# Peptides against a protein of PDB entry 4ASU: the designs that were tried, part 45

Target 1, 270 residues: chain A of PDB entry 4ASU
Amino acid sequence: ATLKDITRRLKSIKNIQKITKSMKMVAAAKYARAERELKPARVYGVGSLALYEKADIKTPEDKKKHLIIGVSSDRGLCGAIHSSVAKQMKSEAANLAAAGKEVKIIGVGDKIRSILHRTHSDQFLVTFKEVGRRPPTFGDASVIALELLNSGYEFDEGSIIFNRFRSVISYKTEEKPIFSLDTISSAESMSIYDDIDADVLRNYQEYSLANIIYYSLKESTTSEQSARMTAMDNASKNASEMIDKLTLTFNRTRQAVITKELIEIISGAA
Target 2, 83 residues: chain B of PDB entry 4ASU
Amino acid sequence: FTFASPTQVFFNSANVRQVDVPTQTGAFGILAAHVPTLQVLRPGLVVVHAEDGTTSKYFVSSGSVTVNADSSVQLLAEEAVTL

## One batch from the design tools (peptide; made by RFdiffusion4, then SolubleMPNN)

Design b1_p11_2_s2 (from b1_p11_2, 6 letters changed)
Fold by OpenDDE base, seed 1:
Structure b1_p11_2_s2 (fold): chain B 270 residues (1-270), chain C 83 residues (1-83), chain A 11 residues (1-11)
Amino acid sequence: as target 1 above (270 residues)
Amino acid sequence: as target 2 above (83 residues)
Amino acid sequence: MLSKEGEIVVD
């Protein structure tokens, strides 16, 4: 490689390193905010799931329509964040199909759509975009919830799949159940709840769904920003190592060129 | 008793004497050993009566309230502010 | 009633 080639490569890698460092800082800032905002969101979301856990709501096995909601974002460069969710979605879809169930998919974030479009295009009910630029709000969750409820798809049971934040270096893909209004209303365990008006129950379900989606978005966002920060740090380190190696190569090559030129001068073979 | 909005937690698994909530069906007082129920919040005042006799007031926009068989209560408001 | 105010949009 000529000195010019090495110099060009060095310049390119240095530019990449600058970009990755900048992205790391941005991700770090977003992560810090996301982590703070996740604390109340967990309380809120877990609170919404409490009914389903305490009432032990179960869907009869004869029910065939199952909804899978995958939660991710539009933005890349965050390691295995998107692929992890997609993998779990695929696994769940396959298991449900093997059990003879009809499966529909909702993708939150363009990356889910991108990953699953080829293999599961016919199963998508709806996909959402403009996810991840700003921190998710309850309004965002409401949009998703309302779209689902107004879609006309009458699912019996569903699952929401998202990355739960554990630490700055760890997340886990998790699944939480979603139940239809009919499933909730027909559950034997619900008999202990005082006569609940159908309209009240419907509205309650709307909030419950929005709450769970919101929680999932907050977990996903925190996980994503953390993963992006780590990915950008790794990229920056890799770039640094490459710069060091190329710099050494440059110095060696330069010395060789100088030596060659000196020999040519001394020998008169120029 | 858990009372939270998406952005703020007011009570987390706390013991309270009574919670008054504004529901679509009317004002509802939640006491100890209240029967399990599900309700939807309307805009209005939430009053939390602590065991020590102190009362706290909140304004909520909307949301849900759940009273479970185990006497746990989840008050989840879309928006809530302390008064 | 849930408000539909959000930045997320249907694709």
Scores: peptide ipSAE 0.418, ipTM 0.943, DockQ to the pose 0.867
Fold by OpenDDE base, seed 4:
Order: sequence, then C-alpha cells, then structure tokens
Structure b1_p11_2_s2 (fold): chain B 270 residues (1-270), chain C 83 residues (1-83), chain A 11 residues (1-11)
Amino acid sequence: as target 1 above (270 residues)
Amino acid sequence: as target 2 above (83 residues)
Amino acid sequence: MLSKEGEIVVD
C-alpha cells in the first residue's frame, strides 16, 4: 500500500471514529432518559400483566390462532437488539406451527420487517414504522393496540416479544402473553370476577393491550440505547486499534520510502 | 395497591384502607376483601384512604382498575395528577 | 377511550 493509500484509509477511519464517539454520546443521553422513564413504565406494565398471572389465564389447546408481536425499532447500530427479537419470533413461530397453530405476526419497527420479510412475509398482519427516533409514548402504544384490535384478526392468544432491560451491559429477550377478549372472558378463573359488562371488558382490553405494549416499548428502548452505547464504544475502540495499526504501517512505509530515496541519491540513479 | 400512570407511580404494592375510583358505571369504593372485578376509569377523582387515616386525592383521565381475588388492586391511569 | 395520537404509523 502506498503512503497515499494508508493516509486515505487513516482519514476514513478517523472520521468513522468521530462519528461513533458522537453516536455513543447521543445514545448515552437517550439511555439515561429511557432508564428514568422505564421505572414508572415497568410498574405500569407489570401491573397490567398482573391480571393474567393472578387469574391464570390459559388458552384452550383447541384454539389455533396465535399472534406474535415483535417489538424493536427502525434504527440500527445497536448490536443484537433486533436480531435477538427476530430470532425468538422465528423460534416461536416455528414451534407454534409445529403445534398446529395459525401464526400471525406484527412487527413494531422497520427492522423486524426487514429481517423477517423474506421468510415470514405471508404471516405479517401489520408492521409499524417511525419507531425509535423519539421515546415511545402511551399514544404510540395505543395506536398499535387499536390497530391490532381493529385488524379483524381474531387471535386466541398471543405473545409480545421484546428486550427487557437488565442493566447497561445486559438485556434479555422475553415474551409476555396477550389474550383476546374471548379468551379472557371464557377463562374459568374469571368466574370469580363479577359479571362484567361486555363494553367494559372491551374497553378494559384496549387499555390492557396498550399498557403491555407501552411497557414493552419502554423496555425495548432502554435496552436498545444501552446496546447502542456499547456498540458505538466497541466501534470506537476497534477504530482506534486500526488507526494504531495503520499508523505503524505508515511509519514503516515512510521509512522505506526515505531509504529508497537515499539509495537512489547515493547511487546516482536519478 | 398499585396506582400508576405511564409516567408516574403513586403507590406501589402499598397497603391502603380504601380506594374510591370513578368508573364508567359509577364511582365505587374498593375496600378490603372487595370482590374481584375489572373496571374502566372515567375522568374523575380518585381518593386513597391510607391505613393511618390520611387521604390523598388524584384526578385521573382514563384507565383501568383491577381487583384480584388476592385483594391486590391495580389502578392504571392514562393520566393522573395529585390534587 | 384510547387516544390515537402517536408518532408510530402503520407501514
């Protein structure tokens, strides 16, 4: 490689390093906010899930329609955040299909669609975009919930798959259940609940779905930002190492050029 | 008793004496050993009666209320403010 | 009634 080539490459990598460092800082700021906002969101979401746990809602085996909601975002450069969700979605879809279930998929975030489009295009009910630029709001969750409920797909049960935040260095892809109105209303454990007006139950379900989706979005966002910080840090470190390597190569090459020039001068070959 | 909005937690697994909630079917009080029920909130006042006799008032916009068989209660409001 | 106000859009 010529000195010119090395210099060009050095410049390019240095620019990348600047970008990755900047992105790390941006991700750090977003992470800090996301973590703060996750605290109440977790209480809120876990509270909504409490019914399903306490009432031991189960879907009869003869029910065949299963919905998978994958929660991610539109934005890349966050390590395995998207692939982790997609992998679990694929695994679950395969398992459900093997069990004779009909599977439909909702993708929250363009990355889910991008990853699964080739293999699961026919299973997609709906996809959502414009996810990840701003912190998710309850309104966002409501949009998703309402779209699901108004889709006409009469699922029996479902799974929402998202990355749960553990720490700045750790997330875990998890699954939480979602149930249809019919499944909830028909559950044996619900017999202990007072006769609930159908309209009330419907509205309750809307909130329940929105709550769970909101929670998942907040967990996902926090996980994503932390992962992006790590990814950008790693990228910056890798760039630094490459810069060091190229700098050494540059110095060696420069020395060789100088030596060659000296020899040419001494030999009178110019 | 858990009372939260998407952005704020007011009570987290707290023991309370009574919670008055505004529902679409009317206001009702959640007492100890209240029958399990699912309700939807209407805009209105939530009043939390603590065991120490203190009362706190909140305005909620909408949301859900769950009373479980184990006496746990989840009050999840879309928006809530302390009064 | 859930608010439909959000930035997320159907693809």
Scores: peptide ipSAE 0.418, ipTM 0.949, DockQ to the pose 0.863
Fold by OpenDDE base, seed 2:
Structure b1_p11_2_s2 (fold): chain B 270 residues (1-270), chain C 83 residues (1-83), chain A 11 residues (1-11)
Amino acid sequence: as target 1 above (270 residues)
Amino acid sequence: as target 2 above (83 residues)
Amino acid sequence: MLSKEGEIVVD
């Protein structure tokens, strides 16, 4: 490569490094906010799941309709955030199908649709977009919950799949259960609960679903911002290393050019 | 007893004497060993009576309340403010 | 009842 070629490449990589550093800072700010907002959201969401754990709610084996909700976002450059969720969704769908279950899929975020639409288009119930530009709100979760409940699909049970935040350097793709009103009301363990009006139970389910979805969105967002921050940091470091290597190459090439010119002068003078 | 909104935690696995909640079927007090139940909140006042005799008041917009067989309670409001 | 107020939209 000529000195001009190396210089051009150096300039390009330096520009990329500036962009990745800037993106890292933006991601860091969003991460800090997301982590703060995750704390109460986690208490809220875990509280909503307490009933299912304490009452040991289970779906009867004869029930066949299963819903999978995958939670991610529309935005890229965050490592394996989207692919991890999609992978888990595929695995769960395959396992359920092998067990003779009917599977429908909801994708939260364009990336889920983008990854799975070709192979699972017939299983998609609905997809959601405009996810990830701003922090998710309870209103956002309510939109998703209401759309599901009003879709006409009468699932027996479901799985919500999302990335749970562990630390700034770690997330884990996890699954939490969603149960239909019929499954909850028919559970043997629920017999000890006071007689509850059907309308009350319906409203309760709306909140339960929205609560769990909200929780999953907050976990996903925190995980995503953290992963993006890490990805941009790694990109910046890689760019730095490449700049160093190219700089050395530039210096060596420059010396070689000078040496060649000197030889030509000497040879021409002889 | 857990009492939270999506954005704020008021109580997290706390021991309280009594919680008064506004439900769609009517306001009721949750005491120790209350029968398990599921309820939906209506807009109104939540009153928490601590074991030390202190009382705290909150306004909630909507949400759910769960009383479990193990006497654990989850009060999850969509919006809540301290009064 | 849940309010359907959010920026997330159906695709």
Scores: peptide ipSAE 0.434, ipTM 0.949, DockQ to the pose 0.843; fails the geometry check
Fold by OpenDDE base, seed 3:
Structure b1_p11_2_s2 (fold): chain B 270 residues (1-270), chain C 83 residues (1-83), chain A 11 residues (1-11)
Amino acid sequence: as target 1 above (270 residues)
Amino acid sequence: as target 2 above (83 residues)
Amino acid sequence: MLSKEGEIVVD
């Protein structure tokens, strides 16, 4: 490589490093906020899931329609955040298909669509975008919930797949169940709730779905920001190492050029 | 008794004497060993009566209330503020 | 009814 080539590459990598450092700082700020906001969101979300756990809601085996909601974002450069969700979605879809279930997919975030488009395009019910620019709100969750409920797809059971935040250096892709109104209303364990008006139950389900989606978005966001910090840190370190290597190469090449020029001068060679 | 909004937790697995909630079917008091029920909140006042006799008031916009067979209660409001 | 005050949009 010529000195010019090395210089150009150095400049490029230095610029990338500057960008990655900046992105790390931005991600750090977003992470700090996300982590604070996740605390109440967990209580809220876990509270919403409590009914399903306590009532032991189960979907009858003869029911075949299953919905998979993958929760991620539109934003890249966050390590394995998107691929982890997609991987579990694929696995779940395959398992369900093998069990004779009909599977439909909802993607929250453009990255899910991008990853699964080739292999699962026909299974997508709907995809949501404009995810990840700002912290998710309950309104965002409501949009998703209402779209699902109004989609006309009469699922029996569903799975929401998202990255649960563990720590700044760790997340885990997890799945939580979602149940249709019919599944909830028909569950034997719900007999103790028989005095519930059907309209009330319908509205309750809307809130429940929105609550769970909101929780998943908050977990996902926190995980994503932490992963982005790590990814940007790694990128910055890699860039630094490359800069060091290229700098050494530059220095060596420069010396070689000088030596060559001296030889040409001494020898009279062109 | 758990009472939370998406952004704030007011009670987390607390023991309370009574919670008065505004629901679409009417306001009712949730006492110990209340029958299991699911309700949807209407905008209104939530009143929490603690075991020590203290009373706290909250305004909620909407949400859900779950009373389980084990006497656990989840009050999940879309928006809630202390009064 | 749930409020749709969000920025997330259907693709």
Scores: peptide ipSAE 0.415, ipTM 0.947, DockQ to the pose 0.830

Design b1_p11_2_s3 (from b1_p11_2, 6 letters changed)
Fold by OpenDDE base, seed 1:
Structure b1_p11_2_s3 (fold): chain B 270 residues (1-270), chain C 83 residues (1-83), chain A 11 residues (1-11)
Amino acid sequence: as target 1 above (270 residues)
Amino acid sequence: as target 2 above (83 residues)
Amino acid sequence: MLSKEGRITVD
């Protein structure tokens, strides 16, 4: 490679490094905020799930319609964040299909759609975009919940799949159950709640869905920002190593050129 | 007793004497060992009576309240402010 | 009733 080629490559990599460093800082800031906002969101979300756990709500095995909600975002450069969710969605869909269930999919974030569109296009009920640029709000979750409820798809049971935040270096893809109004109302354990008006229960379900979705979005966002920060750090380090290697090559090549020129001068061949 | 909004936690697994909540069916007082129920919140005042006799007031916009068989209560408001 | 005041949009 000529000195010019090496110089051009060095310049390019240095520019990439600047970009990745900048992105790391942005991700770090977003992560810090997301982590703070996740604390109340967990209390809120876990509180919403408490009914399902305490009432031991189960879907009868003869029910066939299953909904999978995958939660991610529109934004890339965050390691395996999207692929992890997609992988679990695929696995769950395959398992359910093998069990004779009808499976529909909701994708939250454009990346889920992008990954699964080719293989699961016919199973998508709806996808959502404009996810991940700004921190998710309860309003965002409400949009998703309402769209689901108004879709006309009468699912019996569902699963929401998202990345749960563990630490700055760790997340885990998890699944939480979603139950239809009919499933909740027909659950034997709900008999102790029998005096509940149908309208109240319907409204309760709307909030429950929105709450769980909101929680999943907050977990996903925190995981994503952390993963992006790590990914950008790794990219920056890789760029740094490459810069060092190329700089050494440049120096060696430069010396070789100088030596060659000196020899040509001394030999009179110039 | 857990009382939270998406952005703020007011009570987390706390023991309280009584919670008054505004529901769509009317005002509802949750006492110890209240029967299990599910309710939806309407805009209004939440009053929390602590065991020490302290009373706290909150305004909530909407949400849900769950009283479980184990006497745990989850009050989840879309928006809530201390009054 | 849930408000539809979100920034997320249907694709």
Scores: peptide ipSAE 0.445, ipTM 0.948, DockQ to the pose 0.855; fails the geometry check
Fold by OpenDDE base, seed 2:
Formats: C-alpha cells, sequence, structure tokens
Structure b1_p11_2_s3 (fold): chain B 270 residues (1-270), chain C 83 residues (1-83), chain A 11 residues (1-11)
C-alpha cells in the first residue's frame, strides 16, 4: 500500500471513530433517561402481572390460538437486541406449532418485521413502526393494546417477548404471559373473586394488556440504549487500535520509501 | 399495597390500614382481608389510610384495582397526582 | 377507556 492509500484509510477510520464516539454519548444520555423512567415502570408492570401469578392462571390444553408479541424497535447499531428477540420468537413459534397450536405474531418495531417477514409472513397479524426514536409512553402501549383487541383475532393465550434490562452490560430476553378475557374468567382460581361485570372485566383486560406492553417497551428501550452505548464504545476502541496499527505501518512505509530513494541516488539509477 | 402510575410510584408493597378507591361500579374501601375483586378506576379521589393514622389523598384519572386472596392490592392508575 | 393517543403507528 502506498503512503497515500494508508493516509486515506487513516482519515476514514478517524472519521468513523468520531461518529462512534458521538453516537456513544447520545446513547449514554438516552440510557440515563431510560433507566430513570424504567424504575416506576417496573413497579407498574410487575404490579399488573401479579394477578396472573397469584391466581395461577393457566390456559386449558384444548385451546389452540396463541399470540406472540415481539418487542424491539426501528433502530439498529445495538448489538444483538433485535436478533435475540427474533430468535426467541422463532423458537416459541416452532414449539407451539409442534404442540398443534395456531400461532399469530405481532411485531413492535420495523426490525422484527425485517427479520421475520420472509419466514413468518403468513403469521403476522400486525406490525408497528415509529418505535425507538422517542421514549415510549403509556399512550404508545395503549395504541398497541387497542389494535390487538380490535384486530378480531380471538387468542386464548399469548406471550410477550422482550429484553429485560439487568445492567449497563447485561440484558436478558424474557417472555411474559398474556391471557384472553375468556381464559381469565374461566380460571378456577377466579371463582373466589366477587362477581365481576363483563364490562368491568373487559376494561380491566385493556388496562392489563396496556400495562404489560408499556413495561415491556420500557425494559426494551433501556436494554437497547445500554447495548448501543456498549456497541459504540467497542467500535471506538476497535477504531483506535486500527489507527495505531495503521500509524505504525505508515511510519514503516515512509522509512522504506526514504531508504529506496537514497539507494537510487547513490546507485545513480534516477 | 402497591400504588403506581406509569411514571411515579406512591406505594410499593406497603402495609396500610385502608384504601378508598373510586371505581366505575362505585367507591369502596379496601380493608384488611377484603374479598378478592377486580375493578376499574373512574376519575376521582383515592384516600390512603396508613397504620399510623396518617391520611394521604390522590387524584386518579383511570386505571385498575386488584384485590388478591392473599390481601395484596395493586392500584395501577394511568395518571395520578398527590393532593 | 384507553386513549389512542400515541406516536407508534400501524405499518
Amino acid sequence: as target 1 above (270 residues)
Amino acid sequence: as target 2 above (83 residues)
Amino acid sequence: MLSKEGRITVD
């Protein structure tokens, strides 16, 4: 490689490093906000899931319709955030199909659609976009919940799959259950609950679904921003190492050129 | 007793004496060992009576109330403010 | 009744 080629490559990598450093800072700011907003969201979401745990709600084996909601975003450059969710969705769909269940899929974020469209296009009920540029709100979760409930798909049970935030360096793809109104109302454990009007129960389900989706969005967002921050940090470090290596190569090549020129002068070959 | 909105936590697994909630079917007080129930909130006042005799008031817009058999209560409001 | 006010949209 000529000195000119090495210089051009160095310039390019230095520019990339500047971009990745800037992106890291942006991700860090978004992460800090997401983490703060996740704290109350966890209490809220875990509170909504408490009924399912306390009442030990289970779907009868004869029920066949299962919904999978995958939660991610539209934005890339965040490591395995999207692929982890998609992988879990594929695994769950395959397991359910093997058990003779009908499976429908909802994708939250363009990345889920992008990954699964070719292999699971016939199973998609709906996909949502405009996810990840701004922090998710309860209104966003409500839109998703209402769209599902108004879709006409009468699922018996479902799974919401998302990345749960553990720490700045760790997330885990997890699954939480969602149940239909019929499944909740027919559960044996619900017999101890006072007579609940059908309209009340329907409204309760709307809130329950929105609450769980909101929680999932907040976990996903925090995980994503943290992962992006880490990815950009790693990219910046890798760029730095490459710059160091290329700088050494440049210096060696420069010395070689000088030596060659001196030899040509001495030999009279110029 | 857990009382939260999407953006704020007011009580997290706390022991309280009584919680008065506005529901679509009517306002009711949740006491110790209340019968399990599911309710939906209407806009109105929530009053929390602590064991020490202190009373806190909140305005809620909407949401859900769950009273479980183990006496755990989840009050999840869409919006809530301290009054 | 849940509000439909959100920024997320259906594709």
Scores: peptide ipSAE 0.469, ipTM 0.951, DockQ to the pose 0.835; fails the geometry check
Fold by OpenDDE base, seed 3:
Structure b1_p11_2_s3 (fold): chain B 270 residues (1-270), chain C 83 residues (1-83), chain A 11 residues (1-11)
Amino acid sequence: as target 1 above (270 residues)
Amino acid sequence: as target 2 above (83 residues)
Amino acid sequence: MLSKEGRITVD
């Protein structure tokens, strides 16, 4: 490589390092906010899931329609955040298919769509974009919930797959169940609940779904920002190492060029 | 008793005497051993009666309330403010 | 009724 080539590469890597450092700082700020906002969101989301646990809601085995909601975002450069969700979605879809279930997929975030489009394009019910630029709101979750409920797909049971935040260095891809109104209404355990108007139950389901989605978005966002911060830190370190290596190469090459020029001068070989 | 909005927690697994909630079917008081029920909140006043006799008031916009068989209650409001 | 005030959009 010529000195010019090395210099060009050095400049490029230095620029990348600046970008990654900047992104790290942005991710750190977003992470700090996300973590604070996750605390109440967990209470809220876990509270919404309590019914399903307490009532032991189960889908009859003869029911065949299953929905998978994968929660991620539009933005890359966050390590395995997207691939982990996609991997679990694929696994779940395969398992359900093997069990004779019909599977439809909802992707939250462009990255899920991008990863699964080739292999699962026919299974997508809907995908959502504009995820990840700003912190998710309950309104965002409501949009997703309403779109699902209005899609006309009469699922029996579903799974929402997302990255649960553990720590700044750890997340875990997890699954939570979602149930259709019919499944909830038909559950034997629901017989102990007072007579609930159908309209009330429908509205309740809307909130329940939105609540769970909101919770998932908050977990996902916190995990993503943390992972991005780590990824950008790693990228910055890698860039630094490359800069050091290239600098050494530059110095060696420069010395070689000088030596060659001196030899040419001494030898009279032009 | 759990009472939260997406952004704020007011009660987390707390023991309370009574919670008055505004629902679409009407306001009702949730006491110990209330029958299990699912309700949707209407905009209105939530009143929490603590065991010590203190009363707290909140305004909620919408949401859901769940009374479980084990007497656990989840009041999940879209928006809530202390009054 | 859930508010549709969200920024997320359907692809």
Scores: peptide ipSAE 0.457, ipTM 0.950, DockQ to the pose 0.836; fails the geometry check
Fold by OpenDDE base, seed 4:
Structure b1_p11_2_s3 (fold): chain B 270 residues (1-270), chain C 83 residues (1-83), chain A 11 residues (1-11)
Amino acid sequence: as target 1 above (270 residues)
Amino acid sequence: as target 2 above (83 residues)
Amino acid sequence: MLSKEGRITVD
């Protein structure tokens, strides 16, 4: 490689390093906010999930329609955040299909669509975009919930798959159940609940779904920002190492060029 | 008793004497051992009666309330403010 | 009723 080539590469990598460092800082700021906002969101979301756990809602085996909601974002450069969700979605879809279930997929975030479109295009019910640039709001979750409920797809059971935040260095892809109104209303365990008007139940379901989706978005966002921060840090470190290597190569090459020039001068070679 | 909005937690697994909630079908009081039920909140006042006799008032915009068989209650409001 | 006031859009 010529000195010119090395210099060009050095410049390029230095620019990348600047970008990754900047992105790290941005991700760090977003992470800090997300983590703060996740605290109440967990209470809120876990509270909504409590019904399903306490009522021990189960879907009968004869019910065959299953919905998978994958939660991620539109934005890359966050390690395995998207691939982990997609992998679990794919695995679950395959398992459900093997069990004779009909599977439909909702993708929250363009990355889910991007990853799964080739293999699962026919299973997509709807995909949502404009996810990840700004913190998710309850309104965002409501849009998703309402779109699902108004889609006309009469699922019996569903799975919402998202990355649960553990720490700045750890997340786990998890699944939480979602149930249709019919599944909830028909559950044996619900017999102990007072008779509820159909309209009330429908509205309740809207909130329930929105709550769970909101929770998943907050978990996902926190995990994503943390992962991005880590990814950008790693990228910056890798760039630094490459810069060091190239700098050494540059210095060696420069010395060789100088030596060659000196020899040419001494030898009188034109 | 858990009472939260998406952005704020007011009560987290707390023991309370009574919670008055505004529902679409009317306001009702959640007492100890209340029958399990699912309700939807209407805009209105939530009143929490603590075991020590203190009362706290909140305004909620909408949301859901769940009373479980184990006497756990989840009051999840879309928006809520302390009064 | 849930508000559809969100920034997320359907693709």
Scores: peptide ipSAE 0.457, ipTM 0.952, DockQ to the pose 0.830

